Peptides against a protein of PDB entry 6TME. Designs and how they scored, part 199

Target 1, 324 residues: chain A of PDB entry 6TME
Amino acid sequence: NRLKRAYIALQAWKKAFYSDPFNTAANWVGPDVCSYKGVFCAPALDDPSVLVVAGIDLNHADIAGYLPPELGLLTDVALFHVNSNRFCGVIPKSLSKLTLMYEFDVSNNRFVGPFPTVALSWPSLKFLDIRYNDFEGKLPPEIFDKDLDAIFLNNNRFESTIPETIGKSTASVVTFAHNKFSGCIPKTIGQMKNLNEIVFIGNNLSGCLPNEIGSLNNVTVFDASSNGFVGSLPSTLSGLANVEQMDFSYNKFTGFVTDNICKLPKLSNFTFSYNFFNGEAQSCVPGSSQEKQFDDTSNCLQNRPNQKSAKECLPVVSRPVDCS
Target 2, 324 residues: chain A of PDB entry 6TME as posed
Amino acid sequence: NRLKRAYIALQAWKKAFYSDPFNTAANWVGPDVCSYKGVFCAPALDDPSVLVVAGIDLNHADIFGYLPPELGLLTDVALFHVNSNRFCGVIPKSLSKLTLMYEFDVSNNRFVGPFPTVALSWPSLKFLDIRYNDFEGKLPPEIFDKDLDAIFLNNNRFESTIPETIGKSTASVVTFAHNKFSGCIPKTIGQMKNLNEIVFIGNNLSGCLPNEIGSLNNVTVFDASSNGFVGSLPSTLSGLANVEQMDFSYNKFTGFVTDNICKLPKLSNFTFSYNFFNGEAQSCVPGSSQEKQFDDTSNCLQNRPNQKSAKECLPVVSRPVDCS

## One batch from the design tools (peptide; made by RFdiffusion4, then SolubleMPNN)

Design b2_p21_2_s3 (from b2_p21_2, 13 letters changed)
Fold by OpenDDE base, seed 1:
Structure b2_p21_2_s3 (fold): chain B 324 residues (1-324), chain A 21 residues (1-21)
Amino acid sequence: as target 1 above (324 residues)
Amino acid sequence: AAKALEEEKKLEEIKKEQEKA
């Protein structure tokens, strides 16, 4: 009996709650699990006459606790949304039994440990949100081999390099922001055929931007701010025909910000402040367009306000990094 | 600050189906 298994799982989970401020699980009593708050039942895919637990939604419940291994008994769950709680510990390996997992959102919790590799075992996973946790270590390259629509990794403790397999990703949205990623952006990034939004904010990324970024024709948001990138902006960025939001601020970029970048047809905001750019096209000047917002603050630009001193600029500008 | 899209399409559908049952 699938509902009986679900009952065992849900009761084990209730027992694993340390605090339930909103009494979310107050009605988690008795065998009728489909009446439980945050539990959603649907006809089973293999037998429409059988009702199964298909979804969990405990978003914003502020529940403190952990995920017990008995959750692996919820074998019919396709949707698991438990964001904005205070769940701690690790994601149970027993969740590998949830072969129908489609959307997995454990964001804004207190999960720790390495990347939850159990997520890689789900053949039908489309949405993965593990942001705002304390996950650490290397990102498994296999994550990008999965047919995911969205990958939210931001605000964790991930480190090491971004896997070269990123080019295989079919995701439209990928967030790396506020981790400890290091090294260069892989050249394979240009192969991300469905990419709309990518965010690298606040990592330890370095090196030159790969020219292949210019191949991201569908990207609307590209944010690489608050890293250690060097060299000039790739001329191939002129290929970003759909970019609306672009941010390269708080890096160590040098060279000239070209007209072909600032005149991108869909560009709404372009921030390149807090770098070492020594020139910009007139089209890049803040206030030059009514439709576009630019920020050129704290560069090495001549005849612009709020620039770095010559003492700060000269050592960097005089030693440009060749990205060729 | 970049905005990332969140999608919960399937969950909403399941919720609606359950309400009809």
Scores: peptide ipSAE 0.021, ipTM 0.633, DockQ to the pose 0.109; fails the geometry check
Fold by OpenDDE base, seed 3:
Structure b2_p21_2_s3 (fold): chain B 324 residues (1-324), chain A 21 residues (1-21)
Amino acid sequence: as target 1 above (324 residues)
Amino acid sequence: AAKALEEEKKLEEIKKEQEKA
């Protein structure tokens, strides 16, 4: 009975393919769905004598099509990997029936519409990758209430502010890069207890960086480049004991880049180029260390190469934003 | 600069179980 439902779902999906350049679904014929290319069966969790469809892997198949509602019949699927295709439309609400969903990867497709809220209905979800799509609108705050190990949201059309619930996230990796997020980074960010990597690149984020970033003692990668951040770097960044890669480039930061930041013990690369910094410690100067790489290009630094003109600097440097 | 964590470990386990069945 379960495999019959899977057959109905998979045949409906095959019918929803507009193009299959590699003939991936060529063998999707007949009731033996476990022999289908990219379909993986396993013993059911509730009855080991019953074989069920437990996984889908169609990564890199270049398939054009959409996800039909009949995919909701794949109720035993825990792994759904369909990245690097040309699937379009929306994620079907019928996928709420896939209560065993553990890993959901629809990245590098042509999906549109709002955030796929059906992902929030999966109680056991640990991995969510929706990057490189055309998802739009607000990020639901509830995403960070999920016990996710990784959250990949980059290269979409998400707008509005980052939810304050971010502090509740247990994810080790979170990417916001290349969206349309605006507003400030929430102060609750410092509560992300398992965070290793966070990326904000290429948004419309603004305001001062919250001091609470310094509480992220396990972070190894922190990239806030290509935004509209203002003010000085928080002195609390000296608390980033494990940061290896840090990027604040292409913002509107001002003030002095301190020794306490540039001497972070595990820092390998620190890029703070294309800002309005008016001073840096000697430890921040490119070439000052063999173990660390720095980029101070296009700031308002004295006696450094490739800096902004006085005409560009004076209006900004003379009116520093007070973040206190 | 983010490293893509590929947590595909479970799919490999499923493939192995399928080969045994």
Scores: peptide ipSAE 0.020, ipTM 0.618, DockQ to the pose 0.137
Fold by OpenDDE base, seed 2:
Formats: sequence, C-alpha cells, structure tokens
Structure b2_p21_2_s3 (fold): chain B 324 residues (1-324), chain A 21 residues (1-21)
Amino acid sequence: as target 1 above (324 residues)
Amino acid sequence: AAKALEEEKKLEEIKKEQEKA
C-alpha cells in the first residue's frame, strides 16, 4: 500500500525533527497521511482510483532536523518544498526512488556536503532550488544537461570553474551568486536558449568577458558584479536587445564604455562603478537620461565626480589587458 | 534581486483539487 509506505516515511521524518516551533507536525498522527499538515495527496498517475502523497510543502516552518533515508519511500512525490527551515546534513541518496520529482526546493536550510547528485537522477525535474545552504565542491557538468526551467545555486560554497556545459541549459534563470567559483565565464554561454536572468555576483571569476555574451538576445538581467574580470567590455554587448538590468561593478575592467552599450533599447539600469574605465560616451553619463540610470562611480574617468586617484589608475590603465 | 520565479504553480493546483474534493 502506497499510503502505508508514506506513513512510514513521514513518521520517520517526524522523529528526525529536533525542533518544530510552529507545531507543523502536531497532527502527524495515525494512518491518514493525507490529513497531515503540509502533505498533499492526489490521484496516482498510473491508477486514478488510488490516492498517493504527491506533494510536500513545509516552506517557512523553521523546523530543525534532518532528512532521513526513509523519505525514499515517498515514491509518488512530484513536489518537494521545504525552504526556510533549519534542516541539516545531506540530501539522502534514497530520494533517487522519487522518479516523479518535478520541483525540488530545499533552499534556505543548513544542508552540507557536495552537490546533491540525486537531483541528476530525476528525469522529469524542472525546478531546482538549493540556494542559501552550505553545499560545497565542484558543480557537476551534468546539471546543465537537465531540462530545467530554473537553477538556483547562489549562497553556497561551490568552488572551481563554471562548467562549459552551461551552453546546453534551457533555464530561464540561473544564479551562481555568492559562491567561490573561479576561472573564466565559458564561451559556450552564448548558446544558452531561453535565458532571461543570469547572476554571477560575488565570486572569484576572472579573465575577459566572452564576446558570446552578446548572443543572449532574451536576457533581461545580467549581473557580473564583484568579481575579478579584466579587459574591455565586449563590443558585442550591443546585441543585448532585451537587457534591462546590467551590472559590471566591482571588477577590474578597463577601456571605454561605448555609446552602443548605453543606448541599448530596454536598458533601465547600468552599473559599471568601481572599475578602471578611462572613458565613457555621453549616453553613459549619469543624469543624461530620465529613463535610464547609470553609475560611473570610482573609475578613471576625466571630469567626473568620485573617481579614483591618478595614483590608483595609472598602474592599471597603462597596462590594459588585451582580450583579443 | 533575481525575481525568484516561485512558480509554485503545481502545488497550488494540487491544493485546489483537494479543496474541490
């Protein structure tokens, strides 16, 4: 009986709770698991006459505990939302039995260990949110081979380079922010289809921006701030016909910020502060437009306020990195 | 702030189906 297996799993999970401040599991008593708070039943896909546990929603429950291996008995679960809790430990490998998994949200918890490779075993996964945890190590390249709509990885401890397989992703939103990623952005980034938002904030990324970024015609948000990028902005950025928010602040960029970038048709905010730019077009000057906001603070610009000193600028500007 | 597309759409659909039952 599927509900009997679900009962075993849910009772094992209740025993794995160290703290339940809102008494979310207070009614988790008896065999009627479909009445449990945060447990949602639906007709089974293979037999509509059979009721199964199809979803878990424990979002914002502030529960402290861990995920026991018995959760692998919840084989009919397609939706697993447990964000904003205090769950610790690792994601159980037994969750590989949840072959219907469609949405997996374990964000804002205390999970540790490597990337949860069990997520790669789910053939129908569309949404993956593991942000705001303590996941560490390398990002598996295979994550971008999945047909995911969104990939949230931000605020973790991921290291090494961004996989070149990123170009295979069909995700509309991808976040890398606030990790320990290093190296260059792969040139394959320009092959991403359906990308709307990509965020690299607060990593250890370096090198030149690839010209292929200009192929991201549907991108509305591009944030590469707080990294170690060098060289000039690619001229191909003029191809970002739908970009609304663009941030290159807190890098080591040099050269001239061109009119073609600042005149992008949907651009609303462009921040290029805290770099070593030595010139900008008139269209890039803050206050030049009522519809667009620019920030040119702390560059090497002439006749602009709040710029770096000549002493700070000269060593960098005199040795521009050639990205050609 | 990346607008987290919290498309909890399927969970909402399941909840609505349960309310009808």
Scores: peptide ipSAE 0.019, ipTM 0.615, DockQ to the pose 0.091
Fold by OpenDDE base, seed 5:
Structure b2_p21_2_s3 (fold): chain B 324 residues (1-324), chain A 21 residues (1-21)
Amino acid sequence: as target 1 above (324 residues)
Amino acid sequence: AAKALEEEKKLEEIKKEQEKA
């Protein structure tokens, strides 16, 4: 019965293919769905004597098509990996029936519409990758209430502010890069106890960086480049004991880049180029360390190469934003 | 480009976690 439902789902999906350049679904013929390329069967959790479709892996198949509602019949699927295809349309709400969903990767496709809220219905979801799509609108605050290990949202069309619920996230990796997020980074960010990597690249984020970033003791990668951040770097960044990669480039930061930041013990790369910094400690100077790479290009630094003109600097540096 | 470690947990690891739950 379960494999018959899977057959119906998979045949409906095959019919929803507009193009299959690698003939991935060429063997998707007949009732033996477990022999289908990219379909993986396993014993059912509730009955080990029953074989069920437990996983889909169509990564890098370059398939054009859509996800039909009949995919909701794949109720035993825990792994759904279909990245690097040309699937379009929306994620079907019928996928709410896939209650065992553990890893959901639809990245690098042509999906559109709002955030796929069906992902919030999966109680056991640990991995969510929806990056490199055309998802739009607001990010649901509830995404961070889920016990996810990784949240990949980058390269979409998400708008509005980052939810304050971010502090509740247990994710080790979160990417917001290359969206249309606006507003400030929530102060609750400092509560992300398991965070290792966070990327804000290429949004419309603004305001001052919250001091609470310095509480992210486990962070190895912090990239806030290509935004509209203002003010000085928080002195609390000295608390980033494990940061290896830090990027604040292409913002509107001002003030002095301190020794306490540049001497972070694990810091490998620190890029603060294309800002309005008017001073830096000697430890921040590119070439000052063999173990650390710095980029101070296009700031308002004195006696450094490739800086902004006084004409560009003066209006900004003379009116520093007070983040207090 | 911060290469986020794509921790693709393999199907085998999921099976093991499901057996423990």
Scores: peptide ipSAE 0.018, ipTM 0.611, DockQ to the pose 0.099; fails the geometry check

Design b2_p21_2_s4 (from b2_p21_2, 12 letters changed)
Fold by OpenDDE base, seed 4:
Structure b2_p21_2_s4 (fold): chain B 324 residues (1-324), chain A 21 residues (1-21)
Amino acid sequence: as target 1 above (324 residues)
Amino acid sequence: SNNAGKKLEEDEKILEELEKS
């Protein structure tokens, strides 16, 4: 029966624990898996008279261990939340049998290896959180073909470019921060129709910002800080009607920061420090507004405090990158 | 790619064995 399979899976998992500081699995004894701490049962979708394990929540349990392949026996699990543990190894491919997976949170663990492609096998997945791990290699383009509400990839070891399929994403929140992504932001980014928050912080992204960013009408947070972006800010950024927080700091941007950007109607914070901007509109000057905060520190601005030296500025400003 | 496929097959075999017990 389904609970017997769950028992086998959970007992195998208990055996895979190296450390359980809070004794979370202390009551993981006997056939009544629904009484197990962090195990949640519900009526099966196909038969309401049958009780099944529908969810796992081991968040903040500080458990050290690995995920054994026997977890694939938890075929009724829709919610799998095991964040803030010390689980290591790889995500088992046997989890492909969890066809009801809806939310998968393995964040803040010690998982390694490539992107867990098993997540792509889940047809109903809406929430994917794999942040704060050691996942590495390329991001599979197919991740953005999924109808995900949120994609948390930050604080990993992902490399290569952002897939062009990003434009297919229906996610409202996407985080790429603190990886090793390189190349340009794909022009297809403007097709992200539901995007509210996107974070690129602390990667090796480069090139010009695509003009298509200005098509992100619903974006409230856009952070591209701590990368290698060059050129001028796209004039199309004036289209970001709902942006509240925008950060372009710690890049290699040049040119003029325009009124059209600094006067965005919902803009609360705009940080463009640590670039090579050689001019800014009066509306961009820190202190020019009580409603908006600006940081223009460490640019090539004339008559502004805390700017780069002429020696640092001249080589870059004199050779502007044309993004047109 | 080949390693991922092999691992899946191995995991499936384990599951099948467990389901038979």
Scores: peptide ipSAE 0.028, ipTM 0.619, DockQ to the pose 0.019
Fold by OpenDDE base, seed 5:
Parts: structure tokens; sequence; C-alpha cells
Structure b2_p21_2_s4 (fold): chain B 324 residues (1-324), chain A 21 residues (1-21)
């Protein structure tokens, strides 16, 4: 019965292919679905004597098509990896029936529509990769209530603010890069106890950086470049004991870059170029360390090369934003 | 909101029909 349902689903999916340049589905013939290329079977969790479709891996198959609703018949699937294809349309709501979903990777496709809220229905989901698509609209706050290890949202069309629920996330890696997110980074960010890497690159984020960023003790990568952030860097950034890569470039930051930031013990690269900083500690000067790389280009620093003109600096530096 | 619910209902009906066949 379960394999029959899987057969129906997979045959419906094959019919939904517009192009299969590697002939991936060429052997998708007959009732033995476990022999299908990219289909993996395992003993059912509820009955070890029954074989079920437990995984799909069609990564890098360059398949053009869509996901038909019949995929909801694959109720035993825990791994769904279809990255680097040309699938289009929306994620079917029928996938809510895949209650064992553990890893869901639809990255590098042509999916459209709002955030696939069906992913929120999966109680055991640990990995969500929807990057490099055309998803749009708001990010549901409930995404961060999930016990996800990784959340990849970059290179989409998401808008609105980052939900305050971000602090509830147990993810080690979160990417927001190359979307249209706006507003401030929530203060709750400091509650992300397992966070190692977070990237905000290339959004419309603004306001002051929250002091609570300094509570991210496990962060190794923090990239907030290419946004509209203002004010001074929080002094609490001295708490980032494990940060290796830090990028604040292409913002509107002002003030002084302190020794406490530039002397972070594991800091390898710190880029704060293309801002309006009016001072830096000697430890922040490019070339001051053999172990650390700094970029202070295009700020308002005195006696440094490649800085902004006084005409560009004066209007901004004379009106510093108070983040207190 | 309403469209999402309708789509889910439609998908469920399709699945039920497929399971009966």
Amino acid sequence: as target 1 above (324 residues)
Amino acid sequence: SNNAGKKLEEDEKILEELEKS
C-alpha cells in the first residue's frame, strides 16, 4: 500500500517534468520504486518488515518542472533534497502529510510565492534550505520556534522585518542575505545560544545594532554588510570571544572603532569600510597585525588613505545618531 | 489566508481520491 502510493506520487512527478537533461527519471518505470534513481527506501519506523520511500535526492539534476500535489503521498519521506534544479511554481500544501520530514532542501530552483508555510507543519524538521529562489513576502515568526540546525533564506525576495522570535532559534547557521528585509535587528538576537554564523548581507536593515549581539559567544561569522545601519558599534561586541569574520562594510556607522573590538582574540578579518567612522584605535589599522586583516577604506578617518572627503563626512559625522 | 486553506483542501481531496484508486 505505501509503495503503491509512492509509485503514484513518483509517476505524477515524472509527468510534471518539462525537461530531464540527465535522464534521471528514465528508470522510473514499474512498481519497484526503490530502484528509481534518486529514490531511497528504508524499513518503516512503525513496521520494520515494510519497506518505504524514506528519501529523495535529485540534487544537481537540472530538471525543469513543478512539484505536483501527489507528492503528498510520499508520507514516509524524511529526506527531500532537490537542489540545483529548475523546478518552478509553489511548494504543494499536500506535503503537510510528510510528517517525518527531517531535511528539506529546495535551494537553487525557481520556486515562487510566499514562504512555504507547509515547512512549519513538520514536527521533526532540522534542516531547511530554500535559498536561491524567488520566495517573497513576510517571514513567518514561527520559523524560529522550530528546532532547526540551519536556516538558509538568502537570495530570495523576502520583505518585512526580522521576527523577534529569532531569539528562540537553536540554529547554528542562519542566512538572511540578499533579500529585502527592513527594520532593526531584534534585541532578542542575543538569545541565540547555538548561533555560529549569521549573515544579513544586502538587505534594507536599519537602525542601531542591538547591544545584545555581544552575547553571541559562539558566533564565528557575523556579517551585516550592505545595509542601512547607523550609530556607533556597540561596546558589547567585545564579548564576541569566538568571532573570526566580522563585516560591517557599506553602512552608515559613525563614531570610533575601539581596541576592544579589534583585539578580539579569534578575529581574523574585520571589514568596516564604506561607513562614516571618524576614528579608529591603532589596533584597527590595516597592517597593524600579521594575524588580523582590517579594511578601513572610505570612512572619515584622519591621516588614512582612501577616505571620504570632508564634504561627504561633515554632514553625517556632525550629526551622530544616539543609540542609547 | 483563505487561498492557502482552499489549496490545502483541494490537495487533500486529490490525495484521498488517489488513495481510493
Scores: peptide ipSAE 0.032, ipTM 0.563, DockQ to the pose 0.019
Fold by OpenDDE base, seed 3:
Structure b2_p21_2_s4 (fold): chain B 324 residues (1-324), chain A 21 residues (1-21)
Amino acid sequence: as target 1 above (324 residues)
Amino acid sequence: SNNAGKKLEEDEKILEELEKS
């Protein structure tokens, strides 16, 4: 009986709670699991006459505890939303039995360990949110082979390079922000045909920006701020016909910020502050447009306010990185 | 790799035991 298995799983989970400040699981008593707060039943896909646990929503419950292996008995769950809790430990491998998993949100918890590779086993997964945890180690390249709509990885402890498989991703939104990623952005990034938003903020990324970024015709948000990028901005950025928000601040970029970038047709905000740019087009000057906002603070620009000293600029500007 | 495999085996064993009960 599917509901009996669900009962076992949910009772095991209740026992794994260390704190339930809102008494969310107070009604988790008895065999009628469909009445449990945060448990949602639906007709089974294979037999509409049978009710199964199809979803869990414990968002914002502030529950402290862990995910026990018995959760693998919830084999009919397609929606698993447990964000904004205090769950700790690792994601159980037994969740591989949840073959209908469609949306998995464990964001804003205290999960640790490597990337939850069990997520890669779910054939129908469309939404993966693991942000605001303590996941660590390498990102599996296989994550980008999945047909995900969104990939939220930000605010974790992921390290190493971004996999070259990123170009295979069909996701519209990808966040790498506030991790420990290093190395270059892969050139394959230009193959992300459905990409609307990508955020690299606050990593240890370095090297030149790949020219292939200019192939991201659908991107509306591109944030590469707070990294170690070097060289000039690619001239191919003129191809970002739909970019609205662009941030390159807090890097080590050099060279000239061109009209072709600052005159992008949908550009609303372009922040390139805290770099080593030695020139900018008139169209890039803050206040030059009513429709566009620019920030050129703390560069090596002549005749602009709030720039770096010649002493700070000269060592970097005199040794430009060739990205060719 | 080895720890991940052991964990999977342990979790599967637990599930099998629960399903038999």
Scores: peptide ipSAE 0.031, ipTM 0.639, DockQ to the pose 0.019; fails the geometry check
Fold by OpenDDE base, seed 2:
Order: structure tokens, then sequence, then C-alpha cells
Structure b2_p21_2_s4 (fold): chain B 324 residues (1-324), chain A 21 residues (1-21)
């Protein structure tokens, strides 16, 4: 009986709670699991006469505990939302039995260990949110082979380079922010045909920006701030026909910020502050447009306020990195 | 890795025991 298996799983999970401040599991008593708070039943996909546990929603419950292996008995679960809790430990490998998994949100918890590779075993997964945890190590390249709509990885402890497989992703939103990623952005990034938003904020990324970024025709948000990028901005950025928000602040960029970038048709906000740019077009000057906001603070620009000293600029500007 | 496989096998054994009860 599927509901009997669900009962075993849910009782094991209740036992794994260390703290339940809102008494969310107070009614988790007896065999009627479909009445449990945060448990949702639906007709089974293979037999509409059978009721199964199809979803879990424990968002914002502030529950402290861990995920026990018995959760693998919830084989009919397609929606698993447990964000904004205090769950710790690792994601159980037994969750590989949840072959209907469609949305998996474990964000804003205390999960540790490597990337939860069990997520790669789910053939129908469309939404993956693991942000605001303590996941560490390398990002598996296979994550971008999944047909995901969104990939949220930000605010973790991921290290190493961004996989070259990123170009295979069909995701509209990808976040890498606030990790320990290093190396260059892969040139394959330009192959992300469905990309609307990508965020690299606050990593150890370096090197030149790849020219292929200019192929991201659907991107509305591109944030590469707070990294170690060098060289000039690619001239191909003029191809970002739909970009609204662009941030390159807090890097080591040099060269000239061109009209072709600042005149992008959908551009609303362009921040290139805290770099070593030595020139900008008139269209890039803050206050030059009522429709566009620019920030050129703390560069090496002549006749602009709040710029770096000649002493700070000269060593960097005199040794431009050639990205060709 | 070998550790990931071992953990999966352990979890499967636990589940099999629970299904028999």
Amino acid sequence: as target 1 above (324 residues)
Amino acid sequence: SNNAGKKLEEDEKILEELEKS
C-alpha cells in the first residue's frame, strides 16, 4: 500500500525533527497521511483510483532536523518544497526512488557535503533550488545536461571551475553567486539559448570575458560583479538586445566603455564601478539619460568624480591584458 | 565514488526491511 509506505516515511521524518517551533507536525498522527499539514495527496498517475502522497510543502516552518533515508518510500512525490528550515546533514541517496520528482527546493537550510548527485537521477526534474546551504566541492558537469527551467546554486561553498557543459543548459535562470568558483567563464556560455538571467556575483572568477556572451540574445540580467575579471569588455556585448540589468563592478577591467554597450536598447541599469576603465563614451556618463542609470565610480576616468588616484591607476592601466 | 554507492546500498536495505514490516 502506497499510503502505508508514506506513513512509515513521514513518521520516520517526524522522529528526525529536533525542533518544530510552529508545531507543523503536531497533526502527523495516525494512518491518514493526506490530512497531515504540509502533505498533499493526489490520484496516482498510473491508477487514478489510488490516492498517493504527491507533494510536500514545509516552506518557512523553521524545522530543525535531518532527512532520514526512509523518505525514499515517498515514491509518488513530484513536489518537494522544504525551504527556509534548519535541516542539516546530507540529501539521502534513497531519494533516487522518487522518480517523479519535478520540483526540488531545499533552499535556505543547513545542508552540507558535495553536490546532491541524487538530483541528477530524476528524469523529469524541472526546478532545482539548493541555494543558501553549505554544499561544497565541484559542480558536476551533468547538471547542465538536465532539462531544467531554473538552477539556483548561489550562497554555497562550491569550488573549482564552471563546467564547459553550461552551454547545454536550457535554463532561463542560473545563479552561481556567492560561491568559490574560479577560472574563466566558459566560451560555451553563448550557447545558452533560453537564458534570461545569469548571476556570477562574489566568486573568484578571472580571465577575460568570452566574446560569446554577446550571443545571449534573450538575457535580461547579466551580473558578473565582485570577481577578478581582467581586460576590456568584449565588443560583442553590443549583441545583448534584451539586457536590462548589467553589472561588471568590483573587477579589474581596463580599456574604454563604448557607445555600443551603453546604447543597448533595453538597458536600464549599467554598473561598471570599481574597475580600471580609462575612458567612457558620452552615452555611458551618469546623468546622460533619464531612462538609463549608470555608475562609473572608482575607475581611472578623466574629468569624472570619485575616481582612483593616478598612483592606483598607472600600474594597471599601463599593463593592459590582451584578451585577443 | 565507492562511498556514494555504499550509502545507496545501505539506504536500499533499510527500505527493504521497512517494506517487509
Scores: peptide ipSAE 0.025, ipTM 0.626, DockQ to the pose 0.019

